# Peptides against a protein of PDB entry 7RZF: the designs that were tried, part 246

Target 1, 358 residues: chain A of PDB entry 7RZF
Amino acid sequence: PFQEEHLKQLYKIVPIKDIRNLYVTFPIPDLQKYYKSNPGHYLGHLIGHEGPGSLLSELKSKGWVNTLVGGQKEGARGFMFFIINVDLTEEGLLHVEDIILHMFQYIQKLRAEGPQEWVFQECKDLNAVAFRFKDKERPRGYTSKIAGILHYYPLEEVLTAEYLLEEFRPDLIEMVLDKLRPENVRVAIVSKSFEGKTDRTEEWYGTQYKQEAIPDEVIKKWQNADLNGKFKLPTKNEFIPTNFEILPLEKEATPYPALIKDTAMSKLWFKQDDKFFLPKACLNFEFFSPFAYVDPLHCNMAYLYLELLKDSLNEYAYAAELAGLSYDLQNTIYGMYLSVKGYNDKQPILLKKIIEKM
Target 2, 358 residues: chain A of PDB entry 7RZF as posed
Amino acid sequence: PFQEEHLKQLYKIVPIKDIRNLYVTFPIPDLQKYYKSNPGHYLGHLIGHEGPGSLLSELKSKGWVNTLVGGQKEGARGFMFFIINVDLTEEGLLHVEDIILHMFQYIQKLRAEGPQEWVFQELKDLNAVAFRFKDKERPRGYTSKIAGILHYYPLEEVLTAEYLLEEFRPDLIEMVLDKLRPENVRVAIVSKSFEGKTDRTEEWYGTQYKQEAIPDEVIKKWQNADLNGKFKLPTKNEFIPTNFEILPLEKEATPYPALIKDTAMSKLWFKQDDKFFLPKANLNFEFFSPFAYVDPLHSNMAYLYLELLKDSLNEYAYAAELAGLSYDLQNTIYGMYLSVKGYNDKQPILLKKIIEKM

## One batch from the design tools (peptide; made by RFdiffusion4, then SolubleMPNN)

Design b2_p23_8_s1 (from b2_p23_8, 13 letters changed)
Fold by OpenDDE base, seed 2:
Structure b2_p23_8_s1 (fold): chain B 358 residues (1-358), chain A 23 residues (1-23)
Amino acid sequence: as target 1 above (358 residues)
Amino acid sequence: DFGRFLHELATNGIDLGAKLPPF
């Protein structure tokens, strides 16, 4: 485990690839024994959330960050790390201290709100869905993975232990949150902009890096992180499927889509799944407009409309994706194409929201 | 361990597995 001398450190690392990444790392206790509650996953879900009022949403609004991931990572036996990783913009590389300040402001928001049982339940439900409808893996890879995780989980639970949450443990969530403090931080900045500015080379891989102590003034700035009123807990995910009923195959089920509605304004084709028997559907809509491609101006207006529509739907996209729903919007020479895919239970909710924004 | 960590950071980044359910 890291000692105090290993904390409050900044690493400037030269990558092989042209990448700009920030890693904010905290040493945490070994959470392996708490897999049934998985407090690190709970915190990773919130810190890594992409919805309105999230850490990522605010950092994107500033043009500093493209993507954010938060979660636990295995260390060596007896300790783990909690890591917040962001993909930095060029501007974000200039604002690393302020990005980390926003991280601590969000962590402070999580402390102020305390552990939320509904968030745990959401994670539990999402993981249960993911387990229940897990795709078939290649046997060789799957067997090797299972053989590896047998060192960490009881034999009876080895298939479920990575997925199924059982126990809400607010005490463990608080325990992990108490480790996510500025005094415990290790920062790594990965950028080619550090080429020729490093003083160390890693022995085995030749990675060039510089190690610096983070100034006490910067640590104090992060310790005094206020409650930023822009940060909010996510709303409950309305897209989480609860009905997984598979309807019996109709006796007259056709091998091709049947025309079930024909009107002056719409045609509807339907094909029941006769192969996979999954509680999933694919809804495809083609909207026709004689104006969509009549001239270059209208074509560009139709494109701009679709980009604005996509932007206006971003608030739902992440929550839908977490729940195993997806949508796609495309311009066509005839108008617009919309696809909605995933668990059929909540597709009407997503479709309604899309149509209300249109 | 530290060298490998630095190398992983410099090459492909760290998969944290936390954003997507463990597929």
Scores: peptide ipSAE 0.034, ipTM 0.674, DockQ to the pose 0.457
Fold by OpenDDE base, seed 5:
Structure b2_p23_8_s1 (fold): chain B 358 residues (1-358), chain A 23 residues (1-23)
Amino acid sequence: as target 1 above (358 residues)
Amino acid sequence: DFGRFLHELATNGIDLGAKLPPF
């Protein structure tokens, strides 16, 4: 566990690869015994959220960050870490202090709103879906993983413990939030820009780094993080599937897609799943336009339209993805291709939103 | 181990397991 002397530290690290990363690390209590409530996952879900009013959305709008991940990490027996990791832009590397300020503003927003049972329920439902429809893993890897986690979970729960949430524990969420404070921070910045500017080398791996104390004025700046009115809790995820009914195989089910609708404006092919028996579908739409590939101007306009459409759909992409829905949009020589994949229950909702943006 | 942590940061980054389940 980190002592006080190990807190409020900044590490500047030289990577082997050309990467720019920021790691903001907090020591937290061992949450292993609270796996049924998983308060670190709850906080990771909110801090790592990509929707409107999220930490990532604001940091992206500033051009500072490409990606953000938040969550708990095992340390050793009796302690864990909560880590916020961001992929930095070149500009973001110049604004690390301000990025961390925004992190604390978002954490302060989470404190002000308090623990939300509906967010826990969404995490529970997502994890239950992930468990129920978990893909087959390679037996060797799976057995080795299960053998490892037998040290952490009851035998009866060893298959479910990493997935199934049972108990909403606002007290534990608050307890973790109380550890996510500027006085408890450890910051690591990973960038090639520190090459030749480091004063230490790690003994075992030869990693070049510099260690600095974070100035008390910077810590105080982060402690006085105001409520940034741009930060909001996510909206409820409308894409979480609730119906998992698998329809019986039709007696006349063909091994190939059958033409079920033929009109002057549309053809519809259908194939029932007779192999996987999952509550999933693949909706594929090919839109034909005689103008899509007629000349270089129209080709470029069709490309630009698609890129703008993708950008306009970003607000739904993350929430859909969390719920096991995806879409894909591609230009074709004939027009445009749209694919919507995942749990069939909420595909109509995602499809409707896509079509409304088109 | 701090060395392993620094090495992990310098090579592959920290996987926090928050990878969305592969579709």
Scores: peptide ipSAE 0.034, ipTM 0.675, DockQ to the pose 0.417
Fold by OpenDDE base, seed 1:
Structure b2_p23_8_s1 (fold): chain B 358 residues (1-358), chain A 23 residues (1-23)
Amino acid sequence: as target 1 above (358 residues)
Amino acid sequence: DFGRFLHELATNGIDLGAKLPPF
């Protein structure tokens, strides 16, 4: 495990690729034995959330961060890491200390709210859905993975242990939150801007880096992270499917889509799934407009409209995606194409929100 | 392994087990 001397460290790393990344790493206890409650997943779900009032939403609003991921990572026997990783903008590279301050403000928000059983239940439901409807993997890769995880889980649970949550353990969530403190931080900044500014080379891979102690003033700034009123817990995810009924195959099911509605304003084609038997659907809409491609101006206006529409739908996109729903919006020479895919139970909700924004 | 950690940071980043949706 990292000793105190290994904490409060800043690493400036020169990448091979032109990438800008920040890694904020905390040593945490080994959570492997708590797989049924998975407190690191609970925290990763909240810290990595992309919805309104999330850490990412605030950092994006400042133009500092493109993406954010939070979660637990295996270390060595007897310890793990909790890592918050962000993809930095050029501007974000100048604001690393402030980005980390916002991380600690969000962590303080999580402490102030305390562990939420409903968030655990959403994680449980999402994971149960992901397990139940897991796609077929390549046998070789899957077998090798299962062989590896047999060292960590009971034989009876080896297929379920990475997915199925059983126990809400607020004590373990708090225990992990108590490790996410400025005094326990290890920061790595990855950028080409450190080329020629490093003093060390890693022995095995030749990675150029600089190691510095984080100034006590900066640590104190992060320790005094206030409750930022912009940070909120996510709202309940309305897109989590609850109905998985598979409708019986119609006796006259055709291998091709059948025209089931024909009107002056709409045609509807339907094909039942005769192959996969999943509680999923694909809804595809083609909207026709004589104005969509009449001239270059209208074409660009139709394009701009869809980009603005996509932007206005971002609030739902992440929550829908977590629940195994997706949408796609494209310009066509005839107008617009909309696709909604995933679990059929909640597709009407997502579709309604899309149509209300259109 | 610190070297591997630095190398992972410098090359591909850290996979945090977030299933990126299949591309």
Scores: peptide ipSAE 0.034, ipTM 0.682, DockQ to the pose 0.380
Fold by OpenDDE base, seed 3:
Parts: C-alpha cells; structure tokens; sequence
Structure b2_p23_8_s1 (fold): chain B 358 residues (1-358), chain A 23 residues (1-23)
C-alpha cells in the first residue's frame, strides 16, 4: 500500500504520556493465508528474543533500550506490517540511528544463518503448550473474538489457527526477511523531547508530529550493515515441557500442606493439586539466615546479593518465561525467599540453574 | 488510519501481542 515516497520516512511524535519509544515498521505481504507456518511469528520470536546474543541483549548492554518487541501486525486485507518496537532510554534516544543499524545487523545475521527448522519446532511446541493449557476467557470477549476470526480461518480450525503451527516454510521466512530492508523502512520516534519542535498536527486526535525523509547517507549506512559477531541465534530452549502427566490424587491427600520432612536444617511441606489438575507446581523456598537483617550493613549486603543473583539469572529468565516457568527472588527479614512456578517437568532444570548461581 | 496509528503511538504504544502472556 505504501509507494516509494512513503518509505524511508521518519516521524517524530509527541506523546501524551512520558514515554520514549522507537517503532521500525516494514510493509509486508498479507501472511494471513500462511497461518499454519506463520513466518512473521518465526521472525518475531528471533528478533524479539531476549537471550544472550539477541538484538535486545546487545542494545541493553549499550544502555540504549529497556525492552524490545518484534512481530507482524495486521494492516488491511492484502497487506501487513512487520514492526520492531523498543522502549528507549534517554541515552537510546540519542542513538536511534545506531539502534536501527543494530536491527539491520541482526536481520543480516538471520539472512546469513537462513531459516532454522529447530526454531520453528520450538515455536510450534510453545504454541501447542499454550493452546493445550489455555486459561478460560470471559465468554463475551471470547465469543466476540471467535466471531471475528471466523472471517479468516476455516470453521474446523477457528479455535486452533492462532496457535497450532503445522508447516515449516523456509521460503516464506526468506520472503518476509527480503522485505525487512532499509529501503522499505518507516521509523517513528515517540518522545516528549519533540514538544514545540513539530510542524504538523494529526486531524482526529490532535497528535503533534514532524515528518522528515531519512537521509540517503543513513539509508546507505543501514544497507551496509555488516555481520556483527556479537549476534547469535538463541540456544534451544531447555525449559519447554514435554511431560504433562498428572499423578493420581493420593488417597490421604489433605486440603492443607502436610509436613513430609522435618530435620534440624529443613522442613518440607507438600500439597498435591486437588483443584486444577494441571501439570504445574509451585515450589517455595524460605532460606533462614540470622545474618540477613542483623544490622543495616548486612541488610544492604543481602539486598545487593539478591540484585546480583537476579542479574546473573537474566540469561535463563526469558527462556524459562517463554516455556511457562517463572521464578521470584525476594529478601525477607529472616533471609531469602525463592519461588519457582509453572510446568513441573522442567522446574528441576530451572531450580538447578538458580541454585548453581547462588 | 494514520491518525489512529499516531494516537496509539502517543497514548499506549502499539501492543504487538508478542509478549507471550506471562503464564
């Protein structure tokens, strides 16, 4: 839908809220008919990945970006957009051209590696888990959603089409990657720093903005994006659950946690799930230390330790979260609290990683 | 609609839905 004159455009937008965002948008073909392969989701998974060697990891290491989201967005019938959205730091607002250069370096890395069937399989498995254990939605919202998507999917597939991947289509991934080029870019920067520096007002909402052409030298800089050796494909997600067996309820199952181990150094309480019957568990650990809150120094040391521990766990946090695992770490007046939640199959892996970093 | 797009950018940002809901 955009002609060449609508490409290579920069929009500087004044927000109502104090937010700093960058949107890098590419027009792409309508991918709706390819929902079984979902090449835009594949690219969104990689571009939006938060693990080591990801685009976000590198941009965070520079202090430029807080969060990153990549994916397809519906446009109108016959076209879509691929959008990379980042939450900018104050420093990142000064480095927008370099942030976009890193985006193109990562996209160039994806081209050089080519489509990976194992990444598609990971997305397929994640989506299958999400579908299988989908929470109950509010009936009114759900019915309205289903009624809407009946225009896009076969009746037999209407419940599954947004989740279940069937076909690895490297050709479609490459086709979308071929649209993610500097010559096709539309950039929007959202910041209050543009207040009083705009020349246009949007008619319906009164949004103040400025539109500028991106200089050809900047486009050429992005076209010549090299292979940045810091960028890597993610490792396979070890936290994806494969076992969903639910153990039968014990005959003597109590409605309350039972003490199953009592020792001088540990107490263990257990309660079987008698309500939800999900292949999920909640592991809660309270570590007691008489030193944790003995004085202000020890209190601050316990806090600093926990912040360093959380930072050291960031490499696993995202992969675990994608797989429906979560952890929480808190200081208590008695010591430290650790919680691990989600699918019970891979909880021992995450717990082991946490304990090895402790 | 470009106006709605600008408004979405200026108010809440574009939710691309790609945050897998925290399970």
Amino acid sequence: as target 1 above (358 residues)
Amino acid sequence: DFGRFLHELATNGIDLGAKLPPF
Scores: peptide ipSAE 0.034, ipTM 0.676, DockQ to the pose 0.440

Design b2_p23_8_s2 (from b2_p23_8, 13 letters changed)
Fold by OpenDDE base, seed 3:
Structure b2_p23_8_s2 (fold): chain B 358 residues (1-358), chain A 23 residues (1-23)
Amino acid sequence: as target 1 above (358 residues)
Amino acid sequence: DFGRFLHELATNGIDLGQKLPPF
């Protein structure tokens, strides 16, 4: 485990690739024995959330961050890490201290709200869906993975242990949250802007880096992080599927899409799934407009409309994606294409929201 | 290993497994 001298450290690292990343790392206890409650996954779900009032939403609104991932990482037997990883903009690289302040403000919000059983239930339901409808893996890779995880899980649970949550443990969530403090932080900034500004080289890979102590004034600034009224817990994910019924194959099921509706304003083709037998559908809509490609102005207006529509749908995109729903919006020479894919149960909800924004 | 950690940071970044499965 890291001792006190290994905490409150800043690493400036020169990458091989042109990347800008921030890693905020906390040493945490070994959570392996708590896989049935997985408190690190609960915190990773909230810290890594992309919806309104999330950490990422606020950092994106400032132009500092492109993506954010939060979660537990294995260390060695007896300890783990909690890591918040951020893809930085060029501007975000100048605001690293303020980005980390916002991280601690969000963590303080999570402490103030306390552990939420409904959030755990959503994680449980999402993981149960992911397990139930898990795709076939390559046998060699899968066997090697299972052989590895047999060291960590009972034989009877080895297939389920990475997915199925059983126990809401608010005590363990609070225990992990108590480790996510400024006094326990290790910061790594990865950027080519540190080239020629490093004083150390890593022995095995030749990675150039600089190590600095984080100033006590900066630590104290992060310790005094307020609740920041912009941060909110996510709303309940309405896209989580609950119905997985597969309708029987129709006797007259065609191998190709059949025209089931023909009108002056619409044609509808349908094909039942005769191959996969999954509670999933693909809805594809082509909207025709004689104005979409009539001239360069209208073409650019149709493009701008779709970009604005996509932006207006960002609030739902992440929640839908977590629930195994996706959408795609594209300009065509004839108008617009919309695709909605995933679990059929909640597709009408996502489709309705898309059409209400259009 | 700190060297491997620095190398992972410098090359590919850390995958925390929360990348949404490519649908």
Scores: peptide ipSAE 0.035, ipTM 0.685, DockQ to the pose 0.404
Fold by OpenDDE base, seed 4:
Structure b2_p23_8_s2 (fold): chain B 358 residues (1-358), chain A 23 residues (1-23)
Amino acid sequence: as target 1 above (358 residues)
Amino acid sequence: DFGRFLHELATNGIDLGQKLPPF
């Protein structure tokens, strides 16, 4: 476990690859025994959220961060880490202190709102869906993974323990939040910009780094993180599937798409799944417009329209993706292509939102 | 193992879904 002398440290690390990453790490208690409540996953879900009012949304709006991941990471028996990792822009590399301030402002927002049972329920439902409809893994890799996790979970729960949440534990969420403080922080910045500016070399791998104490003034700045009014809890994810009914195979089910509607304005082909038997669908729409590719101006206007449409849909994209829905929008020489894929239950909701933005 | 942590940072980044080696 880290002693006080190991906290409030900044590491400047030279990568082998041209990458720019920030890691903000907090020592936390061993949460392994709490796998049924998984408070670190709850916090990771909120801190790593990409929707409106999220930490990532604000940091992206400033041009400082491309991606953000938050979560617990196993260290060793008796302790874990909570890590917030961001992919930095070149500009973000100049604003690391302010990025971390925004992290603490978001954490302060989470403290002010307190643990939300509905967020836990969404995590539970998402994980249950992920478990129930888990893809086939390669047997060798799967067996090796299961053999490894048998050291951590009861035999009866070894298949479910990484997925199934059972207990809402607000006390454990608060306990972890209480560890996410500036006084407990370890910061690592990974950038080629530190090449020739390091004073240490790691013994085993030869990684060049510099270690510095974070100034007390910076720690105090982070301790005094105010409530940033831009930060909000996510809205409830309306895309989480609740119906998993698989309709019976039609007696005359064709191996190919059948034309089930033919009109002057629309053709509809349908193919029932006869192979996978999943509560999933693929909706594909081809919109024909004689104007989409008539000249270079219209072609560029059609492109710009779709880019603006995609941008206007970003608010739903992440929530849909978490729920196992996806969409794709493409220009074609004939007009526009739309695809909506994933669990069939909530596809109409996503499709409606896409059409309302069009 | 701090060395392995630094190496993971320098090479691939930290996969938060993967167990870190015991420090």
Scores: peptide ipSAE 0.036, ipTM 0.695, DockQ to the pose 0.301
Fold by OpenDDE base, seed 5:
Structure b2_p23_8_s2 (fold): chain B 358 residues (1-358), chain A 23 residues (1-23)
Amino acid sequence: as target 1 above (358 residues)
Amino acid sequence: DFGRFLHELATNGIDLGQKLPPF
């Protein structure tokens, strides 16, 4: 759809809201027919990864980016886009060229490592879990969505097609990676800092923008993106649940939490799920300290400790969240509260990591 | 439509359909 004249373009856009965003867009072939392999999702998973050695981790370490999302977006019939979107800091807005260089260094890392079947298998397993334990949606919205996707998928697969991966297609992953090149780029920077510096107004919505060609020197700089030794593929996600067994209801199951352990240092309440029958649990821990709220100094130290603990857990948070695990850490007037929620199979692993960091 | 694209960028950003797992 885009000819050469529509590539290597920079758009400076004035937002209504005070936001700072960078969009790096590549035209790609229509991947709709490849939904069973979903190579754009594979690449989105890796490019959008938040773990150690990820693109986001490096850009965060520089103070340039807050969040990063990568993935395929539908275009018109016969083509799609691959888009990398980042939320920019004020400093990151000054380093857009270097941010995009790091994107191409990460893409070059993906080319050098080649397609990984284990990453596809993790995506497959995550999507299968998401499908199997999908929450009930409002019937009206769900029916309307299903009616829309009937144009894209076989009737027999219409419920599964957005979730279930079947085929590892390294050839399609490479084909998409071959489109993620500096010569194919379209860049949009969204910031209020462009107010009064634009020369165009969009006809229908009145959006103020400036369009510029990206200099050939900058394109060449991105084409010569080296292998940045800071970039690594993610490690295998240890939080992906594999056991979904629902234990039978105990004969003496109480409708309320029962006290199952009482000691001088701990009380434990337990309630089995008698309503949802999901392979999920909620673990809640209240840690009592007589010092947590005794004075303003101790209160602030307890707060600082918790923020440092959260920061030290960021390496696991994303991998756990992808696997449908979450944790929450809060200061209380009595001490500290920890919650661990999600699939019960891997909760002990996450809990152990949290306690080892505490 | 380029106008719609610019409008999406200026208002809400691009939803890339990464379904964050429902909370």
Scores: peptide ipSAE 0.035, ipTM 0.684, DockQ to the pose 0.417
Fold by OpenDDE base, seed 2:
Structure b2_p23_8_s2 (fold): chain B 358 residues (1-358), chain A 23 residues (1-23)
Amino acid sequence: as target 1 above (358 residues)
Amino acid sequence: DFGRFLHELATNGIDLGQKLPPF
């Protein structure tokens, strides 16, 4: 376990690759015994959320961060870490203290709202879907993984323990949130900008680094993190599938797409899945416009339109993605292509939102 | 452990295991 002397530390690290990363790390208790409630996953889901009012959304709006990941990581026996990792812009590298302030403002928002059972239920449902429709892994890799996790889980639960949530434990969520404090922080900044500015070399790998104590004034600034009114809990994810019924194969099911609708304005081809028997569909739309590629101006306007459309859909993209839905929008020489893929249950909702933005 | 941690940070970053499940 880290002692007090190991806390409130800043590490400046020289990477081999040209990368700019910030790691904000908190020592937490061993959560392994709480796998059925997984409070670290709950917090990782919220802190790592990409939707409106999220930590990432605010940091992106400032041009400081490209990506954000939050979650638990295994330590040694008897302790874990909670880590918030961000990919920094060049500007973000200048604003690390303010980025961390925003992290603590978001954590303070989570404390103020308290543990939400509906968020746990969404995590439970997402994980149950992921387990139920898990792809076939290569036997060698899978067996090796299972053999490793047999040390951590009961034999009867070894296949389910990493996925299936059972118990909402607000007490454990609060316990982890209580560890996510400025006094417990370990900060690592990874950037080539520290080349020639380090005073230590790691013995085994030769990694150049500098270790500094974080000033008490900076710790106090983070301790006094106010409630930033821009931060909001995510809305309920409407894209989480609830119906997994596989329709029986039609007696006249063809091995190729059949034309089921032919009109002056639309043709519709349909093929039932006769091979995989998954509660998934692929919807593909080709929109024809004689103007899309008539000249260089119209071609660029059609491109700009799709980029603006994609941007306007970003609010739904992440929530759909979490639920195993995806869409793709492309310009064609004939107009526009739209693809919607994933669980068929909620595809109409995503498709409707796309069409309403178009 | 610390050396490996620094090396992981310097090379590929930390896999936090919460990769969005590969679509």
Scores: peptide ipSAE 0.036, ipTM 0.679, DockQ to the pose 0.428

